# Peptides against a protein of PDB entry 3EFO: the designs that were tried, part 164

Target 1, 262 residues: chain A of PDB entry 3EFO
Amino acid sequence: SQLADLYKSCETDALINFFAKSAFKAVLHQPLKVIREILVNQTAHMLACYRKNCASPSAASQLILPDSMKVLPVYMNCLLKNCVLLSRPEISTDERAYQRQLVMTMGVADSQLFFYPQLLPIHTLDVKSTMLPAAVRCSESRLSEEGIFLLANGLHMFLWLGVSSPPELIQGIFNVPSFAHINTDMTLLPEVGNPYSQQLRMIMGIIQQKRPYSMKLTIVKQREQPEMVFRQFLVEDKGLYGGSSYVDFLCCVHKEICQLLN

## One batch from the design tools (peptide; made by RFdiffusion4, then SolubleMPNN)

Design b2_p20_5_s4 (from b2_p20_5, 7 letters changed)
Fold by OpenDDE base, seed 1:
Structure b2_p20_5_s4 (fold): chain B 262 residues (1-262), chain A 20 residues (1-20)
Amino acid sequence: as target 1 above (262 residues)
Amino acid sequence: GELLVRFSSGEVYPVSEVPV
């Protein structure tokens, strides 16, 4: 059917870019609460329509997603949790205005990375390999006290270090003997020159490549105060200012779909 | 039980393990 073909050809990254820009434009003349409700409603309606008209018969207890939209919910949740759409007093008007303007000018690839960051377990790097580490889910559950992770969203870059991160890696990256000796005020990694350092710098370069903005590097130690800022970019977790976790959002969408179809 | 997510491909995941 025509509708089935539409879902098969759907480009989720383009769709989320459209939703983001539409929502951020609407901020100028619609209440934030209404905008959020519309976004959730649109998500539910699209998926309800798929279930009704395109999907094979399935149990009502399951959430049914077309393959083309397998990541639509996670990006939609990230959009809903963006500061531009939140009404919290802790978020300054300047910050909202800044991010709004940024997203309004972003292409599809830029907005995709912006809403869902890359999180790379760089502690797993094999210095004898040219392979880049596979990104992990943006959740605290994927971090480890023994690990070192690089996070990037096109605007910011974070190097997160677990309290038990390997001293040899710390020395390789920072040329210091221990976790305690790392200076988190630095915005540039030292040029240590060993294979691990060079590989990390290469990865950072690849991430920065073809991005419209130069990403500032922030060094983050686990359990230190600045880690709270880093955690805000773990977008699958529950938001600090009232946003839902990805799991909770999926459940919410499922309930909404059921209500539409029953 | 935990909500299951089913893709059109036939793959099924618990909600906590949905691939991204």
Scores: peptide ipSAE 0.663, ipTM 0.965, DockQ to the pose 0.887
Fold by OpenDDE base, seed 5:
Structure b2_p20_5_s4 (fold): chain B 262 residues (1-262), chain A 20 residues (1-20)
Amino acid sequence: as target 1 above (262 residues)
Amino acid sequence: GELLVRFSSGEVYPVSEVPV
């Protein structure tokens, strides 16, 4: 059917870009609560339509997603949790305006990375490999005290270090003997010159390639104050300002779909 | 029980393990 073909051809990244820009434009004319409700309703309606008209018969207790929209819910949740759509006094008007303008000018690829960052386990690097390590889910559950992770969203780059990060890796990256000796005020990694350091720089370079903005690097130590900022980019977790986790959002969407179809 | 998510491909995951 034509409708089935439509869902098969759906480009989630483009759709999220559209929803983001539409929502951020609407901020000027509609209450934030209404905008958020519209986004949730649109998500539910699209998926309800699929279930009703395109999906094979299945249990009503399950959430049914077309493959083309595999990551639609997670991106939608990230959009809903963006500071532009949150009416929290802790968020300054300037920050809201800044991010709004940024997204309004973003292409599809830019917005994709912006809403769902890349989180790379740097501690697993093979210095003999030229491939990027496989990204992990943007959740605290994927971090480890023994690990080192690089996070990038097109605007910011964070190097997160667990309190029990391997001293040999710390030495390799920073040329210091221990975690305690790492200077978090630096925005550039030292040129240590060993293979591990060079590999990390290469990875950072690849991530930076063809991005419209030069990403500022922030070194983050676990359990230090800046880690709180870093955790805000773990978008699958519950938001600091009342946003839902990805899991909770999926359950919410399922409930809305059921209400539409029953 | 935990909500199950089914893809059009036939894959089924618990909501906490949905691929991204």
Scores: peptide ipSAE 0.669, ipTM 0.965, DockQ to the pose 0.887
Fold by OpenDDE base, seed 4:
Structure b2_p20_5_s4 (fold): chain B 262 residues (1-262), chain A 20 residues (1-20)
Amino acid sequence: as target 1 above (262 residues)
Amino acid sequence: GELLVRFSSGEVYPVSEVPV
């Protein structure tokens, strides 16, 4: 069917970009609560339409997604949890305005990275490989106290270090003997020059490539105050300012779809 | 059991394990 073809050809990244810009434009004229509701409704309606017209018969107890929209919900949830759309006094008007303007100018690729960051387990780096580590889910559950992770969203870059990060890696990256000796005020990694350091720098360079903005590096130690900022980028988790986890959002979407179809 | 997510390809995942 025509609808089936549309869903097969759907470009979720472009759709998210569109929704983001539309929503951020609407902020000027509509309450944030309404905008969020519209986004959820749009998501539910799209998926309800798919289920009704395109999906094979299946149990109502399951959420059915076309392959082309596998990541639609997660990105939509990220959009919903963006500071521009959150109604919290802790978020300054300036920050909202800044991020709003940024997103309004973002291309499809930029917005993808912005809404769902890359989180790379760099503690698993193979210095003999030119391949980037496989990104992990942006969730606290994927972090480990023994790990070192690089997070990037096109605007910010974080190097997160677990409290039990391997001393040899710490030495390799920072040229200091232990976690405690790492200076988190640094915005640049030292030029240590060993293979691991060079590999990490290469990775950082690759991540920075073709990004319109230079990402400032923030070094974050687990359990220190700056980690709270870092955790805000773990977009699959429950938001600090009231946003849902990805899991909760999927459940919410499912319920909305069921309501639309029943 | 938790919500299951089914893709058009036939893959089924628990909601907590949905690929991204």
Scores: peptide ipSAE 0.663, ipTM 0.964, DockQ to the pose 0.886
Fold by OpenDDE base, seed 2:
Structure b2_p20_5_s4 (fold): chain B 262 residues (1-262), chain A 20 residues (1-20)
Amino acid sequence: as target 1 above (262 residues)
Amino acid sequence: GELLVRFSSGEVYPVSEVPV
């Protein structure tokens, strides 16, 4: 059917881009709460329609997603949790305006990365490999106190250091003997010159090369106050300002769908 | 039990393990 074909051919990244721009445009003439509600409703209606008209018979207790939209919920949740759509006073008008402007000009690939960052376990780097390490889920549960992670969303780049990061890696990256000696005020990594440092710099370069905006590097130490900013980019977790975790959002979407179909 | 997410491909995951 035409409807089935529509869901089969759906490009979720393009859809998210559309929703993001539509929502961010709507900020100019609609309350943020209304915009968020519309996005949730649209998500629920799309998926309810699929379940009703396109999905194979399945248990009502399950959330049914077409393959083409397998990541729609996670991106939608990220969109809903974006500072542009939040009414919290902790978020400056300038910051919201800035991000709004950026997203309004983003292509599909850029917006995809923006809403769901790339989180790379660089402590697992093979210095002899030219391949990027496989990204992990953007959740605190995927971090390790012994690990070092690079996060990038096209606008920001963070190097997160676990409190138990190996001293040899710290030495390799920062040319300092320990975690305590790392200067988090640095916006550039030192030119240490060893293979590990070079590999990390290469990775950072590759990430930056593919993006239209220059990403400022922020060094983040685990358990230090600035880590809270970093945690905002762990988009699958619960947001600092009332946003839902990915799991909670999926459950919410399921409930909304059930309500629409009952 | 944990909510299950089913994809049109037939894959089924608990909500906490849905691939991205």
Scores: peptide ipSAE 0.666, ipTM 0.965, DockQ to the pose 0.894

Design b2_p20_6_s1 (from b2_p20_6 with H3I S4L I5L N9K)
Fold by OpenDDE base, seed 3:
Structure b2_p20_6_s1 (fold): chain B 262 residues (1-262), chain A 20 residues (1-20)
Amino acid sequence: as target 1 above (262 residues)
Amino acid sequence: SHILLDMDKIEEDAEKIVVP
């Protein structure tokens, strides 16, 4: 059917880009709560329409996602939790305004990365490999106290250090003897010169390549105050100040779809 | 085609959706 073809041709990244720009434009004239409600409604309506017209019957307790939109909910949730649509005290008004302006000019690839960051377990790096480590899901559950993670969203770059991160890696990256000695005020990694340091720098370089903006590096120690800012980039987790986890959002969408169809 | 997520085990099923 024509409708089925429409869903097959849908590109979620383009759709999210469109929704983001539309929503961010609407911020100037509509309450944030209304904008968020519209986005949720639109998401539910699209999926409800698919369930009704394009999908074979399934149990009411199941959520049906077309393949082309399988990641729509996760990105939509990220959009809904963005500081432009859901203000956070830790984000200044100026920063929020800046992000709004940036997104309005972002291409599809940029907005995709912006809303769902890359989270890389760099403590598992093979210094003999030129391959980037596989990204993990943006959730606290994927972090470890023994690990070191690099997060990037096209605008910001964070190096997160677990409280029990290996001293040898700390020394390799920072040339200091322990976690306590790491200076979190630095915005550049020292050029230690060992293979691990070089590999990390290479990875950071690759991430920065072809990105329109230079990402500032922030060093984050686990359990220190600045980690709270970092945690906001773990977009699949439940957010502060009304933000839903990915799973909670799926439940919300499912509930609304059911309401639309019943 | 489409993906089915069982809401009774949404935690598990959500993990099947890989984010690029």
Scores: peptide ipSAE 0.671, ipTM 0.973, DockQ to the pose 0.905
Fold by OpenDDE base, seed 1:
Structure b2_p20_6_s1 (fold): chain B 262 residues (1-262), chain A 20 residues (1-20)
Amino acid sequence: as target 1 above (262 residues)
Amino acid sequence: SHILLDMDKIEEDAEKIVVP
């Protein structure tokens, strides 16, 4: 059918880019609550239409996602939780305005990374391999006290260190004896020169490659106060100040779809 | 082609969706 073909050809990353720019433009003339409601409504309507017209019948307790839109909910939730649409006290008006303008100029690839960061377990690096480690989901559940993770969203880069990070890796990255000796005020990694340090720097370089902005590096120690800022980028988790987890958002979307079809 | 998520086990099923 014509509708089936439409959904098959849909590009979620382009759609999210469009939704983001439309919403961020609307911020100037509409209340944030209304904008968020519109986005959720549009998401539900698109999926409800698919369920009604394109999908085979299934149990009401199931959420049906077209393959082309399987990641639409997760990105939509990220958009809804963005500080432009969900204001947070710790974010200044100027910062929100700046971020809004940045997104308005972002291409599809840029906005995709911006809304859903890349989180890499660099503690698993094979120094003999040139391959990047596989990204993990942006959730606290994927972190470990023994791990070291690199997070990047195109604007910011975070190096998160667990309290039980291997001393040998700490030495390799920072040239200090232990976790306690790491200076979190630094914005640049020292050039230690060992294979692990070189590999990490290479990875950071690859991430920075072809990005329009130079990402500022922030070193984050687990259980220290600045970790709270880092956790805001774990977009699948429940956010502060009203942001939903990914799972909760799926439930919300499902509920609204059911309401539309009943 | 579509993906079915069981809302009774949404946490488990959501994990199957790979985010690029």
Scores: peptide ipSAE 0.672, ipTM 0.973, DockQ to the pose 0.909
Fold by OpenDDE base, seed 2:
Structure b2_p20_6_s1 (fold): chain B 262 residues (1-262), chain A 20 residues (1-20)
Amino acid sequence: as target 1 above (262 residues)
Amino acid sequence: SHILLDMDKIEEDAEKIVVP
């Protein structure tokens, strides 16, 4: 089977792409709850098989992940928490349909970024460096009230600003004196022209480069209502609409594996 | 090669997994 072949290849990005497309296809003829259960079961079964047949003996209290598949759980959790697989009234039918169509046509690289966004600490930028800042984990725990973060998943781009963001950076990016003066209705950054602004624009350009879709920029202020939308992309955290955190999902997977092997 | 995550300290061990 295709699944067996992908398992042997140990290509996590390919696996996620396969699971995503399979699940999104199944949405047309199976209940969402069933689809989610199947995905969890398949994940557990695959890892159980590895533990039984491929891994060295280890304590039952440990979760064993092949090195090549170490990020499988995090991506699988992201898939499970995607709006296409959620039956919540807060998510419009149009949005689900749109994302479904997009993913069905995505390549391996595109789907990888789509499910786990890049979260970049913009407030740490060195204007003299041409390198992108190191991405942080997509979790609220990595945010700071003093920080400014750029999030991108290939479809959406968010600029998140902490309530205590440095006024100097705010002025550098938006040409306004304070956090309160930032207009969140804007979808484009102003051409301020200073090194920091230029560097940020460069970074945004790099992120947009070679992506098939133009990402609309959304400016998000911490503690304002639109932040809820941004928080949906913090995929390692507990979902706003019932999805599990990354850690909780690991526990879930481990439990399922134990049940399969005991 | 494989990675071992201790479920008793899963919060800590999960941090060892770096997402590309």
Scores: peptide ipSAE 0.665, ipTM 0.972, DockQ to the pose 0.719
Fold by OpenDDE base, seed 4:
Structure b2_p20_6_s1 (fold): chain B 262 residues (1-262), chain A 20 residues (1-20)
Amino acid sequence: as target 1 above (262 residues)
Amino acid sequence: SHILLDMDKIEEDAEKIVVP
């Protein structure tokens, strides 16, 4: 059907970009709560329409996502949890305004990265390989106390270090003997010059490539105060100030779809 | 094509959706 074809051609990243800009524009005239509700409603309506008109019958206990929109919920949840739409006390009004303006000018690729950051396990780097490590899901469950992770969303870059991160890697990256010796006030990695350091720098460079803004590096130690800021970028997790986890959002969407169809 | 997520095991099924 024509409708089925439409869903097949759907580009979720473009939709998210559109929804983000629309929502961020609406912030000027509508309450945040209303905007969020509209976004959820729109998501549910799109998926309900698919279920009703395009999908084969399935159990009511199942959520049906067209392949082209399989990542719509996760990105939509990220949008809903963005500081522009979900006000957080730790984020200043100026910062929200700044991010709002940035998103209003973002292309599809930029907004995609902005809403769902890349989280790379740096501790798994193979210095003999030129390949980038595979990104992991943006969730605390993917972190390891023994690991080192690089997170980037196009605006910020974080190097997160577990409390038990390997001393040899710490030495390789920071040229210090232990986790305790890492200075988190630095915004640049030292030029240690060893293969691991060089590879990390290369990766950072690749991440920075094609990004319109230079990402400031923040070094984050696990269990230190700045980690709280870092955790806000773990977008699949439950938010501290009203944001849902990815899974919870899926449940929410499913429930609303059922309500629309029943 | 479409993906089916079983809400009874949503934690597991959600993992099947890879975010690029």
Scores: peptide ipSAE 0.673, ipTM 0.972, DockQ to the pose 0.904

Design b2_p20_6_s2 (from b2_p20_6 with H2Y H3I S4L I5L D8S)
Fold by OpenDDE base, seed 3:
Structure b2_p20_6_s2 (fold): chain B 262 residues (1-262), chain A 20 residues (1-20)
Amino acid sequence: as target 1 above (262 residues)
Amino acid sequence: SYILLDMSNIEEDAEKIVVP
């Protein structure tokens, strides 16, 4: 059907870009709560329409996602949790305004990365490999106290260090003997010169490559105060101040779809 | 085609959706 073809041709990254820009424009004239409700409603309506007109009948307890839109919910949730639409005290007004303006000019690829960051387990780096480590889901559940992770969203870059991160890696990256000795005020990694340090720097370079903005590096120690800021980028987790986890959002969307179709 | 997520097992099923 024509409708089925429409869904097949849908590109979620383009949709998210559109929704983001539309929502961020609406911020100037509409309450944030209303904007968020509209986004949720639009998501539910699109999926409800698909379920009704394009998908085979299935149990009401199931959520049906067309392949082209399978990642729509996760990105939509990220959009809904963004500081522009869900104000967070830890983000200054100026920063929020800045992010709003940036997104208004972002292309599809940029907005995709912005809303769902890359989270890389760099403690697993193979210095003999030229391949980037596989990204993990942006959730605290994927972090390890023994691990070191690099997070990047096109605007910010974080190096997160677990409290029990290997001393040898700490030495390799920072040239200090222990976790406690790491200076989190630095915005550049020292040029230690060992293979691991070189590999990490290479990865950071690749991430930065072809990105329109230079990402500032923030070093974050687990359990220190700045980690709270870092955790806001773990977009699949439940957020503070009303933000939903990815799973919670899926439940919310499913519930609304059911209501629409009842 | 489409993907079916079982809401009774949504945490596990959600893992099937890989974010690029």
Scores: peptide ipSAE 0.701, ipTM 0.974, DockQ to the pose 0.891
Fold by OpenDDE base, seed 5:
Structure b2_p20_6_s2 (fold): chain B 262 residues (1-262), chain A 20 residues (1-20)
Amino acid sequence: as target 1 above (262 residues)
Amino acid sequence: SYILLDMSNIEEDAEKIVVP
């Protein structure tokens, strides 16, 4: 059917870009609560329509996602949790204005990375391999006290270090004897010159490549105060200001779909 | 052309969705 073909041709990254810009434009004329409700409703309606018209019958307890839109919910949740759409007094008007303007000018690729960052387990690096490590899901559950992770969203870059990160990697990256000796005030990695350091720098370079903005590096130690800022980018987790986890959002969407079809 | 997620096991089934 024409409708089925439409869903197959849908590009989720482009759709999220459109929804983001539409929502951020609407902020000037509509209440935030209404905008959030519209986004959730639109998500549910699109998926309900697919279930009704394009998918085979399945149990009501199941959520059906077309392959072309399987990542729509996760990105939509990220959009809903963006500071521009949150009705919290803790978020300054300036911060909202800043992020609003940034997204309004972003292309599809930029907004995709912005809403869902790359989180790379660099402690697993093979210095002899030219391949980037596979990204893990943006959740605290994927972090480990023994690990070192690089996070990038096109605007910011974080190097997160577990409290029990390998001393040999600490030495390799920072040229210091232990985790405690790492200076988190630096915005550049030292030129240590060993293979691991060079590989990490190469990865950072690849991530930075073709991005319109230079990403500032922030070194983050686990259990230190700045880690809270880092955790805000773990977008699949529950938001600091009341935003849903990815799983909770899936439940919310499913519930609304059921309501639409009953 | 589509995936099915069981809401009773959503935490595990959500892992089927790979985010690029």
Scores: peptide ipSAE 0.702, ipTM 0.974, DockQ to the pose 0.882
Fold by OpenDDE base, seed 4:
Structure b2_p20_6_s2 (fold): chain B 262 residues (1-262), chain A 20 residues (1-20)
Amino acid sequence: as target 1 above (262 residues)
Amino acid sequence: SYILLDMSNIEEDAEKIVVP
């Protein structure tokens, strides 16, 4: 059917870009609550239409996602949790305005990375390999106290270190003997010169490649105050300021779809 | 094609969705 073909050709990253820009434009004239509701409604309607017209019958307890839109919910949730759409006094107007303007000028690839950061397990680096480590889901559940992770969203870059991160890696990256000796005020990694350090730098360079903005590096120690900022980028988790987890959002979408179809 | 997520096991089933 024509409708089925439409869903097959759907580009979720483009949709998210469109929804983001539309929503961020709307914030100037509509209440944030209304904008969020519209976004959820649009998501539910698209998926409900698919379920009704394109998918085979399935149990009501199941959420059906077309392959082309399988990541729509996760990105939509990220959009909904963006500071521009959050009505919290903790978020300054200036910050909202800044991010709004940034997103309004972003292309599809940029917005994709912006809403869902790359989270790379740096502690798993193979210095003999030229391949980048596979990104993990942006959730605290994927972090480990023994791990070192690099997070990047096109604007910010964080190097997160677990409290039990390997001293060998710490020395390799920072040229210090232990976690406690790491200076988190640094915005640049020291040029240690060992293979691990060089590979990390290479990875950082690759991540920075073709990004319109130079990402500032923030060193984050687990259990220190700056980690709270870092956690805001773990977009699959429940937001600090009222945003839902990815799983919760899936439930929300499913519920709304059912309401639309019943 | 499409993906089916069982809402009763959504935490596990959500892992089926790989984010690029």
Scores: peptide ipSAE 0.699, ipTM 0.974, DockQ to the pose 0.887
Fold by OpenDDE base, seed 1:
Structure b2_p20_6_s2 (fold): chain B 262 residues (1-262), chain A 20 residues (1-20)
Amino acid sequence: as target 1 above (262 residues)
Amino acid sequence: SYILLDMSNIEEDAEKIVVP
């Protein structure tokens, strides 16, 4: 059917870019609550239409996602949790305005990375390999006290270190004997010159490539205060300012779909 | 083609969705 073909041709990254720009434009003329409701409603309607017209019958307790839109909910949740769409006094008007303008100028690839960062387990690096480590889901559940992770969203880059991260890696990256000796005020990694350091720098370089903005590096130690900022980029988790986890959002979408079809 | 997520086991089923 024509409708089935439409869903097959759908590009979720383009849709998210469109929804983001549309919503961020609407912020100037509509209440934030209304904008958020519209976004959720649009998501539910698209998926409800698919369930009704394209998918085989299934139990009401199941959520059906077309392959082309399987990541729509996760990105939509990220969009909904963006500071531009949040009505919290803790978020300055300047920050909201800044991010709004940034997204308004972003291409599809830029917005995709912006809303869902790359989180790389660099502690698993094979110094003999030139391959990038596979990204993990942006959730605290994927972090390890023994691990070191690099997070990037096109604007910011974080190097997160677990409290029990290997001393040999600490030495390799920072040229210091232990976790406690790491200076988190640094915005640049030292040029230690060993294979691990070089590979990490290469990875950072690759991530920075073809990005319109130079990403500022922030060193984050687990259990220190700055980690709270880092955790805001773990977009699948519940947001600090009331945003839903990915799982909670899936439940919300499912509920609304059911309401539309009943 | 589509993916089915069981809402009774949504935490586990959501892992089936790979985010690029």
Scores: peptide ipSAE 0.704, ipTM 0.974, DockQ to the pose 0.899

